# Peptides against a protein of PDB entry 6D0Y, part 5

Target 1, 225 residues: chain A of PDB entry 6D0Y
Amino acid sequence: ETEDHLESLICKVGEKSACSLESNLEGLAGVLEADLPNYKSKILRLLCTVARLLPEKLTIYTTLVGLLNARNYNFGGEFVEAMIRQLKESLKANNYNEAVYLVRFLSDLVNCHVIAAPSMVAMFENFVSVTQEEDVPQVRRDWYVYAFLSSLPWVGKELYEKKDAEMDRIFANTESYLKRRQKTHVPMLQVWTADKPHPQEEYLDCLWAQIQKLKKDRWQERHIL

## One batch from the design tools (peptide; made by RFdiffusion4, then SolubleMPNN)

Design b1_p8_6_s1 (from b1_p8_6, 3 letters changed)
Fold by OpenDDE base, seed 1:
Structure b1_p8_6_s1 (fold): chain B 225 residues (1-225), chain A 8 residues (1-8)
Amino acid sequence: as target 1 above (225 residues)
Amino acid sequence: SIVDELLS
């Protein structure tokens, strides 16, 4: 296969086909594996690019990488390293929307058996540890907590199944931070009913409540967060 | 498969 064909295959996977998505992904994984000796760098770059630019296909590409990792463990490792480098670059460039998406992508790679649960726990420990940094803007602390919490719908179940004690510690630290952080409240941001006013909850507090509910439901999603 | 379609 040519380099141009590889690009087309990677970009178009998941689109309407006479075959099942699973079959197409298996086929593509086989083609990519066969071409790694000649086009490893290009394939790596393409996968990183589509992973970043096509968030609507997150599960398609995490699954594809999972299949490739099963076929070629070294390539899977190189891909993860590339994505982590990209995450670091996004943070340095203050591209926080891209960064949070990358964290979510990496989280789903745990489900695809590309990233080990302990490694993801360690990453989240590092994120939450930012809350303990001194002389930094609160927005920095808040973002890392947000990145952690907003990724749990994708990986919380797996992490608690394998590292419950460590996760509980992270949760405790998160809760402690949320209690002591500065919050902006605007009284006019309230929904009023006849007899029951509902104050607008701060975004991290709201997310925390949603994640706590998800945890209580044993990470079985009943609603879109 | 889509692979076959795209490589044709």
Scores: peptide ipSAE 0.023, ipTM 0.694, DockQ to the pose 0.515
Fold by OpenDDE base, seed 2:
Structure b1_p8_6_s1 (fold): chain B 225 residues (1-225), chain A 8 residues (1-8)
Amino acid sequence: as target 1 above (225 residues)
Amino acid sequence: SIVDELLS
């Protein structure tokens, strides 16, 4: 009964309420903390599930986890471990969309003080290092670059504030890779004008340009990526 | 670290 109630609370947090989202999250964090002794595994599973299945509530759940982490550091760690395991499983299962989302989720956990900036930098260093692997499909290299770049809107500011030198190195390596990789053009995604298709950059090149602009704008999003 | 966990 309590478990069912927890599920409902976790799933519904962030929905319309007479109370502020912050208040609701604080309240829920308190409830969850109190129930951890009895329902830790259930709560952990629930949070992992909603984190994965409700991407529209990413910031809600990262914030919730942040609040829980502040209350129970061990739980925060266990949650991160679970998410990392899930990321690995997603990759193994070729669920790359889920995987990239999980990277994004982990990225936002940095903002919520669940994951330390240096740890995330190290993860991204590891991702970008894949570009240096020999005799592997480019799609593998591309994905890790994509996962890195596509996560920066959520964490780039924090990482550059604390690890600017390391981030610059990652960027340099990324840029180097993007210059030497084989570009893929997808005509079906092109916008056509009256007589000519709109000139579009390759996907990763486009993303790179967007991220460079975001960086230039001090990671203040003025546009939707 | 989370990196170690990812690589494990």
Scores: peptide ipSAE 0.035, ipTM 0.799, DockQ to the pose 0.019
Fold by OpenDDE base, seed 5:
Structure b1_p8_6_s1 (fold): chain B 225 residues (1-225), chain A 8 residues (1-8)
Amino acid sequence: as target 1 above (225 residues)
Amino acid sequence: SIVDELLS
């Protein structure tokens, strides 16, 4: 049955082939589209699973979903909904590493025209709004800022191209929070060399500085954050 | 393609 091959097809896409990756992705999208009437639920589950468990193939699967979304917009919507549910579940379970990865995945889906830029902006507005919550641990506020900032390498360019004013507001709110929050001393797992000495920075301050530089560089990545 | 290989 074709169903028996779906898992293998989805898991193995991106591997060595005589054909280009794009050709393989287009072909797979076509196969999946044709099978949606019979195997939508299975395909949805498989895509969600590989998206979560194979982070090294993030761009492969976001592209695949983008291609599939172009063929079947309803399925694309259902996939996003499933990923959002997973994000919420991860947060409830305090699985913050999974949660931040899911935010990055969703961020790249904006580039693949699966998630609209305004929707992602709204999500980030919600994240940064947590900094205004009262009587909550600072670690909660810090995490949402971290999730926002650490996802910008994947989506900052697109969001500023379409929603620059809104993004500037989010940045202003973030900066304001970072200035007033309690700074904690956390050793960073970085090698400090005599050739490039710099004072130890608090983690979020360091990330903020990196993102500000990325923004200044027009979101052209020059190094891996 | 990988698709063809896996579906064959």
Scores: peptide ipSAE 0.023, ipTM 0.690, DockQ to the pose 0.462
Fold by OpenDDE base, seed 4:
Structure b1_p8_6_s1 (fold): chain B 225 residues (1-225), chain A 8 residues (1-8)
Amino acid sequence: as target 1 above (225 residues)
Amino acid sequence: SIVDELLS
């Protein structure tokens, strides 16, 4: 495949076709693998770009990367490293929305067997440990808790299946922080279901409640997060 | 670790 054609294929994967999504992804993974000797750097950049710019296709691209990783573990590793570098750059640039999305993307890569569950747990342990640091502004502490909690819809099930004790510890530390932090009044409209609106609540407390409910429901989503 | 570097 030509470089331009690869870009088109990567951007259009997951769109309506006569074949199943899985079939298309397997086919694309095969094409990309075959072209890695010639276009590894370009393919890596393209995948990083679409991962960041097309959040609606998160699971499509994590699955694609998972398939590629199964074929070429070195490439999978390089992709993860690139995404981690991008996460660091986003944080430095105060692009917090991009940063949290990247954490979600990395989280879903656990489901695709690209990132090991213990590694993701370690990342979340480090995130929540920020709440214990001295001379750190609360806004920073809050963000890392938010990044952790908001990623659990994508990976909570897998992490509790593999590392339940460690996850419980992280949850305990999170709960402790949420109880002792200063709360800010932020009006919000929250719709959990189409027919059941919920009262206004502080955003992290609200998210915590939603995640607790999700956990109780064995990570089967029932509410709009 | 890489994660620790992100938190620095």
Scores: peptide ipSAE 0.031, ipTM 0.780, DockQ to the pose 0.016

Design b1_p8_6_s2 (from b1_p8_6 with V2I I6L)
Fold by OpenDDE base, seed 3:
Structure b1_p8_6_s2 (fold): chain B 225 residues (1-225), chain A 8 residues (1-8)
Amino acid sequence: as target 1 above (225 residues)
Amino acid sequence: SIVEELLS
C-alpha cells in the first residue's frame, strides 16, 4: 500500500501545502528512509526520474537527496553514481540540453553535502581540459566550457571557499581558451539606446562576463542570469 | 503535512 503512494509523494512534494516545504521534505525523507530496506531500487529509480524530468524542482529534489544522504550515506552514493551514468548516456546520445542540466543538478548536490567539492572541481578540470586537446571540434570545446560556466551560479561560491587555487587555475585556462577561440564577428548587431549603442557579445563571451561579475560580487546574485 | 495527507 505504501509503495503505491511513494510515486505520488515524490512527484507532489513542493506543491501547495498547509505545511512548509522544509517540513514536507523532512517528512518525505523519513518515509523514504523507512522504506529503503524494502523499496531501495524503486525509490532510486523514482528520484532519478523526477530529477531529470522536473527541472523546475531542481532545488527541491537536491535538498531531498541531501536529507536522504544524511540518513543513509550509501544510498546517496548510489544516487550520485546513477546520475553520473545518466550524464554519460546523455552525452553519448548527443542530448546536450539534458547533459548540461545534469551537470547543474550535480553542482547543486555539492551545496547539499552529497558531492564533495574536490570531486566537482575534478569534474570541471576534466571539462576545461578538453579545450587543450588537439583535433577536437570547437563546438565540442565550447560545450564543455559552457557546461562549466553555466553551472557556477549553483556551486561557484562553495568551490572557491574550498578550492580557490584550483578554481583560479581553471578560470585562467578558460580565459585563455576564450581569447584564442574563433568568434563570430557581429559589429552590426547592437542594442541601441538613446545615448549609447551596445554591441552584442558572442554567447560564451557574454556568459564569461556575467560569471566574472558574479565572482567579483562574491557569488551573490542580483539578477537572474 | 503532505505525507500525512497522502498516506492517510
Scores: peptide ipSAE 0.024, ipTM 0.725, DockQ to the pose 0.404
Fold by OpenDDE base, seed 4:
Structure b1_p8_6_s2 (fold): chain B 225 residues (1-225), chain A 8 residues (1-8)
Amino acid sequence: as target 1 above (225 residues)
Amino acid sequence: SIVEELLS
């Protein structure tokens, strides 16, 4: 197939179709697999691009990558490596919005059996370990905690099913940090809705409370974070 | 399917 067609297929998957999304994804995975010998690099770049630029299709593309990984394990590995490199580049460029989204994307790849749960736990351990770094700005520490916590809606269930003890340790370290950090008062918009009114709260403390509630609910999401 | 449409 032509490169133009591949780009169109990748960009348009998940849009309205006479077939189910699952059927379309399987079909696309088959097409992409068949074209890997000729267009591996192009396909890899395209998938990385849409993963980064189309956050509304996060689960579509993680699923697609999951299907491709099942067909071609080497390609799946190369994709993950590319995304990790991009994450590192985003951090170096101080593009923290892209970085946090990439962490979420990688998190959902665990659900798609592309990334092993222990590997994701190790990543989060590394993130939370930043809170223990000396002579660094609190904003750095806060961001890694934010990246960790804000990714749990996508992967918390899987990680606690497979690595509950390690996750509890990460949570304990996170809680300890949140208790000792300097808190600031910043007005922000809240999407969180519940029967009980929510008073204004510091953003990380608020997120922590939300994640604790999500954990208590066995990772069954009932609220918009 | 989207695949069939775009590959036609």
Scores: peptide ipSAE 0.024, ipTM 0.719, DockQ to the pose 0.424
Fold by OpenDDE base, seed 2:
Structure b1_p8_6_s2 (fold): chain B 225 residues (1-225), chain A 8 residues (1-8)
Amino acid sequence: as target 1 above (225 residues)
Amino acid sequence: SIVEELLS
């Protein structure tokens, strides 16, 4: 039965096949759609799991969810809700690596028409608003800025196309924060020359510069961040 | 397709 192979189907999609990835994804979406009436919870859990555990397949699963969302809008919504809950849980558990990945995943869901651009903008507004919180560790503020900036390669183009004014405001707030925050230097990561080490830019400043470059390049990634 | 392959 198809139901017995759901895990395998979901986990193996995107692997070497005689068919195109697109064809496989469409096929899988069809299978999953057909099984939603009976196995929605299982499918939801599986997709959430692979989304979290297989970051190398991010675009595969965002695309799959996009296809499913197109077929079953309610499921798409439930999936997003589940991922948001997972993000919150990750943050509560101080699993910031998972959390940032989830933000990235959600970001790419915008491209897959699962999450509306305004919703993502609102999320990023909330993230950057953390920089305005008082009496909190800078690491908290830094992380939300990091989560925002590090996700923009996946969604910056779409957000600026649809919400440029709001994004500019977020950027302005981000820049303002970066200018006033305490900068740290990590010598262990510094590149050394024969005589003197290269000055290493602070990680958020570096990321900011990279994102500014991407923005300048109209979000066409011509380099690896 | 992968679906067909896995369902076989």
Scores: peptide ipSAE 0.025, ipTM 0.725, DockQ to the pose 0.438
Fold by OpenDDE base, seed 5:
Structure b1_p8_6_s2 (fold): chain B 225 residues (1-225), chain A 8 residues (1-8)
Amino acid sequence: as target 1 above (225 residues)
Amino acid sequence: SIVEELLS
């Protein structure tokens, strides 16, 4: 039964093969498409699971979903909906590490033409709007800004190509918030080099500076954030 | 391909 092989197919894609990764992904997309009439729910669950549990294969699975979305638009939509639900559940459960990863995954789905740029912009607008909430812990405001900024390496280029004015507005709002928020010292693991010494900065200020540099470099990443 | 191998 083909069903018995679906998990293995999905989990093992990207591993060493005599064929190219692109060929394997295209082939797998074809197999999955053909099986959707019978195994849509299972395939959906499997893709959501590997997307969440195998972050090292993020680009593999976003590409796979992109290929599958091109074949079956409805399934692509259902997948995104499932991932959004998972994001909401993670936030509700205070699983912020999972949540931020899911935002990054969704961000890369924009590059794979699964999520429209305007939709991602709207999501980020919603995130940054949290900074305007009254009588809430600053940690809440900070996290949503962090989720936004830390996802831009995956999608900033595309969003500025499509929605530059809206993105500039989001950036302005972010900058305004960062200037008025209370600074807190939160150490982060970062790559430091002797050639590029950095003064000790608050973690969001540091991230902001890195993103500003990335933006200045036209979203061509030259260093590990 | 991996697909072919796994489906065999």
Scores: peptide ipSAE 0.023, ipTM 0.712, DockQ to the pose 0.465

Design b1_p8_6_s3 (from b1_p8_6, 3 letters changed)
Fold by OpenDDE base, seed 1:
Formats: sequence, structure tokens, C-alpha cells
Structure b1_p8_6_s3 (fold): chain B 225 residues (1-225), chain A 8 residues (1-8)
Amino acid sequence: as target 1 above (225 residues)
Amino acid sequence: KIVEELLS
């Protein structure tokens, strides 16, 4: 395959075709593996780009990377390193919408056997540890908690199966932070609106309640958060 | 999910 053709194949995977999505992904993984000796850097860059710019195809590209990782472990590692580097750059640039999406993408890579569960737990430990930083804006602490909690629908089941004790510690630290953080705007809104049909909740408290329910349901999703 | 079907 030529470089231009590879770009087209990568960008268009998952679109309507005569073949199943599974067949197309397996085929593309084989093509990309064969072309790594000649186009590794280009393929790596293309995959990083589509992963970031096409969020509607998240599971398609995590699956593709999972298939590639199974064929070429070193390439899978290089891809993860590139995505982590991009996450760090997004955080430095205050591009928090991209950053939270990248965390979700990395989370789903655990399910694809690209990232080990202990590594993801370590990342979340680092995120929640930001809540203990002194002399930083609360918005910074809140964002890392949000990034952690909002990613659990994609990886919570796997992490609790393999690292339940560590996850319980992270949850305890998260709960402790949520109880002590400033939430003055919620009472103000309650003065203006009735509590019914739904009580007014702060967005992190609401997310926390949803994740607690998901955990109680053994991470079986019955609705989209 | 596609992930579970192909990679599990």
C-alpha cells in the first residue's frame, strides 16, 4: 500500500461496506503491520490523528490498535507513548476537552489489552493525588477528578477485577475530596428553582452518584451517562 | 462490544 492509500484506509475504516466491521479491521491491521517497516512513523502519526479528531470512532480505533498490538507489541507501545505525550501536551495547552477524551481513549485501550490494568490504576492514582495539592485552583483538582470518574464507564470493570484494593483507595480519596470541596453555587441555584422533579446537584456530585450506582450494578451499563 | 468480541 502507498502512503496516500494508507491514509484513506485508516480514515474510512468503520464506514459502510459489503464486509463486516470485524473483517475490515482485521484486514486493515494486516495491511498496516505489513507496511510498518516502510511507513511506521506515518502510520503512527495517522492513528494518533484519527484517534484525536474522530471521537465518534473511538471503539473502532482502540480495537484497531488492539489488533495491531497483538501483531506487533513494540508498535502498540510506541502508540501508547505517543498518545500519553499528546495528553501531556493537551494539559499544558489547557485543552481540557481533548485531554478528557484522550483519557477515555486510553481507558478503552485497557479493554483492548494494549495498556495494562496496573498502569491505568497508576494514572488514576496520579490524577486523584492532584486533589491533595496545595495552593492550586479548585478547578484543577475538579478536572482531574472529572477525568477519572468520567472514564470509569470504559474501564471500571476491568480495574476492579484486577486491582480492587487499589481502586477502593482511589474511591475513598475521591469521596473525601468531594465532601470537603467548595460547592457554594448549588445552594444559590436551589433558591431560584424548585427541588422537584429532580434535586439540584453539583456536576461532580451528580457524576459521583452515577458512578457509585454503576459500581453497585457491577459495572453493567443500563443507560448512557 | 466490538472490543470484547475481537480481543477477549
Scores: peptide ipSAE 0.011, ipTM 0.631, DockQ to the pose 0.047
Fold by OpenDDE base, seed 5:
Structure b1_p8_6_s3 (fold): chain B 225 residues (1-225), chain A 8 residues (1-8)
Amino acid sequence: as target 1 above (225 residues)
Amino acid sequence: KIVEELLS
């Protein structure tokens, strides 16, 4: 495939086709693998770009990367490294919306066997450890807790299946922080129904309650968080 | 679905 054609193939995967999505992904993975010797850098850049710019195709591209990783382990590693670099760069640039999305993307890569569960646990341990740092603004502490909790819908099941003890420790630390932090009133995008009135809860406390419910339900989602 | 079928 030509370089320009690769861009088209990568960007259009998942669109309506005579073939199944699974077949198209497998086929594209094969094409990309064959072209890695000539276009590795281009393919890597394209995948990073679509991962960032097309959030509606998150699971499509995590699966594609998973297939590529199975075919070429080194490429999978390079992709993860690139995404981690992008995450760090987003944080440095104070682009927290992009950063949290990247954490979610990385979280789903665990399900695709691109990132090992222990590695993701370590990342979340690092995030929650920020809450224990002195002379750090609470807004920073809150963000890392938010990034952790808001990513669990994508990876909580896998992490508890493989690292339940470590996850319980992270949860305990998170709960401890949430109890002692200064509560703030932040506007919430949550849909409220008048038929079931309830006290408005602080956004992290609310998210915590939702994640606890998800955990109790064995990570089977019943509603959009 | 895709993950479970292709990468499980």
Scores: peptide ipSAE 0.011, ipTM 0.633, DockQ to the pose 0.047
Fold by OpenDDE base, seed 3:
Structure b1_p8_6_s3 (fold): chain B 225 residues (1-225), chain A 8 residues (1-8)
Amino acid sequence: as target 1 above (225 residues)
Amino acid sequence: KIVEELLS
């Protein structure tokens, strides 16, 4: 494929087709592998771009990268490094929405056998360790906890299967922080039900409760978080 | 490698 055709193929994968998504992804992975000797840099840039700009296709592109990584693990490594660099750039630019999305993307790459579970656990350990630092604004502490918790729907099952002891430690530290952090309370902000009204829970406490329920359910989702 | 790249 020519360079222009590669861009079109990468951008349009997952759209309506006569073939299955799996078949299209395998075919595209083969095309990209064959063109790596000539277009490695371009393909790398294209994949990073669509990964960031098309969040609705997150699992499509993580799967594609997983297939490419199986064919060329060096390229897979370069892609991960590029995404981590982008994560750092997003944080420096205070683009926290992009940053948390990138953490989710990296999390799903664990399921695609691109990133090792121990490496992701180590990243989350580093995130949650921020809550134990002195003279750090709570908003920063909260963000790292949010980034961790909000990524677990994508990777919690895999991490607990392989690193349950380490994950339990991270959870304990997270719970401890959530209990001691400052919280806003607005009695008038309530969810009204037929039985009784109850206060709307603080957003991180709510997320924590959702993740605890997900964990209890063996990471099998019953609804969209 | 993730941690190494993130911390570098």
Scores: peptide ipSAE 0.027, ipTM 0.734, DockQ to the pose 0.019
Fold by OpenDDE base, seed 2:
Structure b1_p8_6_s3 (fold): chain B 225 residues (1-225), chain A 8 residues (1-8)
Amino acid sequence: as target 1 above (225 residues)
Amino acid sequence: KIVEELLS
């Protein structure tokens, strides 16, 4: 395949096709594997790009990477490394929306057997450990908690299946932090239909409650978070 | 074939 064709294939995967998505992904994985000797760098860059820029195709690309990783372990590793570098870059650039998405993407890579559960747990441990940092803005602590919690819908099941004790510790630390942090009132989220408007729950508290419910439901998502 | 310790 030509470089331009690879780009097209990668970008268009998951779109309407006469074949199943699974079939298309398997086929594309085969094509990409075959072209790694010639276009590894390009393929790597393309996958990183679409992973970042096409969030609606998150599961498509995580699956694709999973398939590629199964075929070429080294490539999978290089991809993860690239994504981690991108995450760090996003954080440095204060692009927190991209950063949180990348964490979510990495989380789903656990499901695709690209990233080991212990590694993801370690990442989340590192995130939650930020809550214990002194002399840092709460917004920093909050973001890492948010990044952790908001990623759990994608990986909580797997992590609790394999690292339940460690996850419980992370949860305990998270809960402790949430109880002691300064809560922020968000007027724009208020229901102002009555004389006494009903304040919306603080966003992290709300997310925490949702995640607790999800955990209680054994990570079977039956409601929209 | 999983990547380990890259996120630790």
Scores: peptide ipSAE 0.028, ipTM 0.710, DockQ to the pose 0.024

Design b1_p8_7_s1 (from b1_p8_7, 4 letters changed)
Fold by OpenDDE base, seed 1:
Structure b1_p8_7_s1 (fold): chain B 225 residues (1-225), chain A 8 residues (1-8)
Amino acid sequence: as target 1 above (225 residues)
Amino acid sequence: SLAEKIES
């Protein structure tokens, strides 16, 4: 395929087709693999671009990268390096919405055997360690906790299966931080039922409760978080 | 999910 055709194929994968999505992904992976000797840099750039600009296709592109990596080419490593660079740039630019999505994308790459579980655990350890930094805004600490917790629906099961002790330590540190951080309290804001009032909960506390429930359910999602 | 299929 020509360079322009590769762009079209990558951007359009997952759209309505007579073939199954799985079949289309396998086919595209084969085409891309064959063209890596000539267009590796372009393919890397294209995949990084669609990964961050098309969040609705997250699982499509993580799967595609996983398929490419499984074809005995060290493509996954180079892709991850590019994504990490993009994550760092997003953080430097204060583009936190893009940054959190990139963390979720990387998390799902663990399920696709592109990123090893220990590497993802190490990343989350680094994130939660920000809560221990001195003389930094709380918004920075809160964001890294949010990025960690909000990514667990994608990778929590795998990480606890392989690194339960390390994950428990991260959870303990997270819980400790959530207990001591400054919160905005609105006691008068409550949801009322016939017999049970529900107080307004702070967003990180709410997310923490949801993740704790997910963990209790052995990471089997029963509801959309 | 597709990711789960690859994982399995």
Scores: peptide ipSAE 0.009, ipTM 0.613, DockQ to the pose 0.044
Fold by OpenDDE base, seed 5:
Structure b1_p8_7_s1 (fold): chain B 225 residues (1-225), chain A 8 residues (1-8)
Amino acid sequence: as target 1 above (225 residues)
Amino acid sequence: SLAEKIES
């Protein structure tokens, strides 16, 4: 049936082809646009599924959603709503690895002009505000800081270009929290070299240092975090 | 990147 065909097209995009990836994405966007009147719900579900289950194709699917959104169809917003629902469900189910990936996916949607920069800033403000909650486990506070920091490689450049003052405030709040939180001593798997020895750091402190370096480098990636 | 090719 047509639905099965759509599933195949969506799942296989980005695979080997005589055409460029960009051409294939544009073509698929056209096909999906034409089928939205009849299969919008199915297409939404399929895209949410592949977004969640195929992390290796993150940029492919964020771009695809961006292309669909740019075709003047009210699709991007509905997709984001579905992804936010999935994020909330993941958090409720304590699926924190899935949750953080979804935040990264949403972050890259900002680059695809599906999510506005102010909206993403607001989300991160909400995340960091958890550090101010009273009588909650520190692991909760730590996770939201982790989700924020670990997503910045995908969206930090765009957010600082458009909302530098707000981002600086979030960073200040994050730094303040990291200084006052209880630090646990957990060995981390790291590669130590004679050229760059460093003392063992707490996980979030280490991530913070990496993000600060990335920010200093104007968000130009020089290494895989 | 592919994202940069998308017009807003």
Scores: peptide ipSAE 0.015, ipTM 0.611, DockQ to the pose 0.043
Fold by OpenDDE base, seed 2:
Structure b1_p8_7_s1 (fold): chain B 225 residues (1-225), chain A 8 residues (1-8)
Amino acid sequence: as target 1 above (225 residues)
Amino acid sequence: SLAEKIES
């Protein structure tokens, strides 16, 4: 495949096709594998780009990376390194929406056997440890908690299956922080009833409750977060 | 899931 064609293939995977998504992904993985010797850098860049810019295709691209990694090219490691660099850059640029998405993407890579569960746990430990930092803005602490919690729908099951004790510690630390942090109320997002506004829970508290429910449900997503 | 397919 030509370099230009690779871009097209990568960008269009998962779109309507006569073949199954699984088949298309396997096919694309095969094509990319064959071209890695010549176009590894380009493919890495492309996958990093689409991972960032096409959030609607998160599972498609995590799976694709997983398939490539499974073909014993160590591609997953290089890709993860690139994504971590991008995460750091996003944070530096205050692109927190991109950053949280990248964390979510990395989380799903655990399911795709690209990132080991212990590594992801370590990452989340680092995130939650920010809550223990002194003399930092709460918004910083909140974001890391948010990034952690909001990623658990994608990886919580796997992490608890592999590292339940460590995850419980992270949860305990998270809960402790949530209890002591300053809560923010956003009236404009509240639903009003005929006589009084619906008591809206603070966004992190709400997310925490949702994650606790998800955990209780054995990480079976029976509801939309 | 698609992720599970990678295990094969």
Scores: peptide ipSAE 0.016, ipTM 0.614, DockQ to the pose 0.046
Fold by OpenDDE base, seed 3:
Structure b1_p8_7_s1 (fold): chain B 225 residues (1-225), chain A 8 residues (1-8)
Amino acid sequence: as target 1 above (225 residues)
Amino acid sequence: SLAEKIES
């Protein structure tokens, strides 16, 4: 395989095919594994790029990385390292939309056995610890809470199955912060039903409520958050 | 899910 051909294969995986997605992913993983000796850096870069630029294929590429990690035990760590670097770069550039997506991507890598659950818990502990930082803008605190909460649909089940006590502590800290944080001063929208007016909930409070419901439902997602 | 396939 040439570098250009590898790029094509990586970019097109998950598209319409006569074969199953699983079969295609296994096949691609095999091809990439065979080419790692010659094109490791290129493959890493390509996967980081498509992971970042093709969010609609999140689960495809997390699965692919998982398969590669199973075949080449060093690959997953190197990929994660690259993704963490990208996350840091995104944060430095104040590209918070990319950053939060990268956190979600990393979260799903836990399900693919690329990232250990304790490591992800530690990351989220670090995120929520930002709420305790002094003399920092609330927007910083809010973002890390948002990044944490918004990633839980991808990994909450796994983390609670393996690290329930630690997760409960993170949740307690999050709840405490949400109760004491300053709410934004924007006009309130209200949704009216025949019998009850309902004010629009603040975005983090809303997300918190959704995650609490998801947790109560044992992380069985019934609605797209 | 695909993740479940990896877990198996």
Scores: peptide ipSAE 0.010, ipTM 0.614, DockQ to the pose 0.045

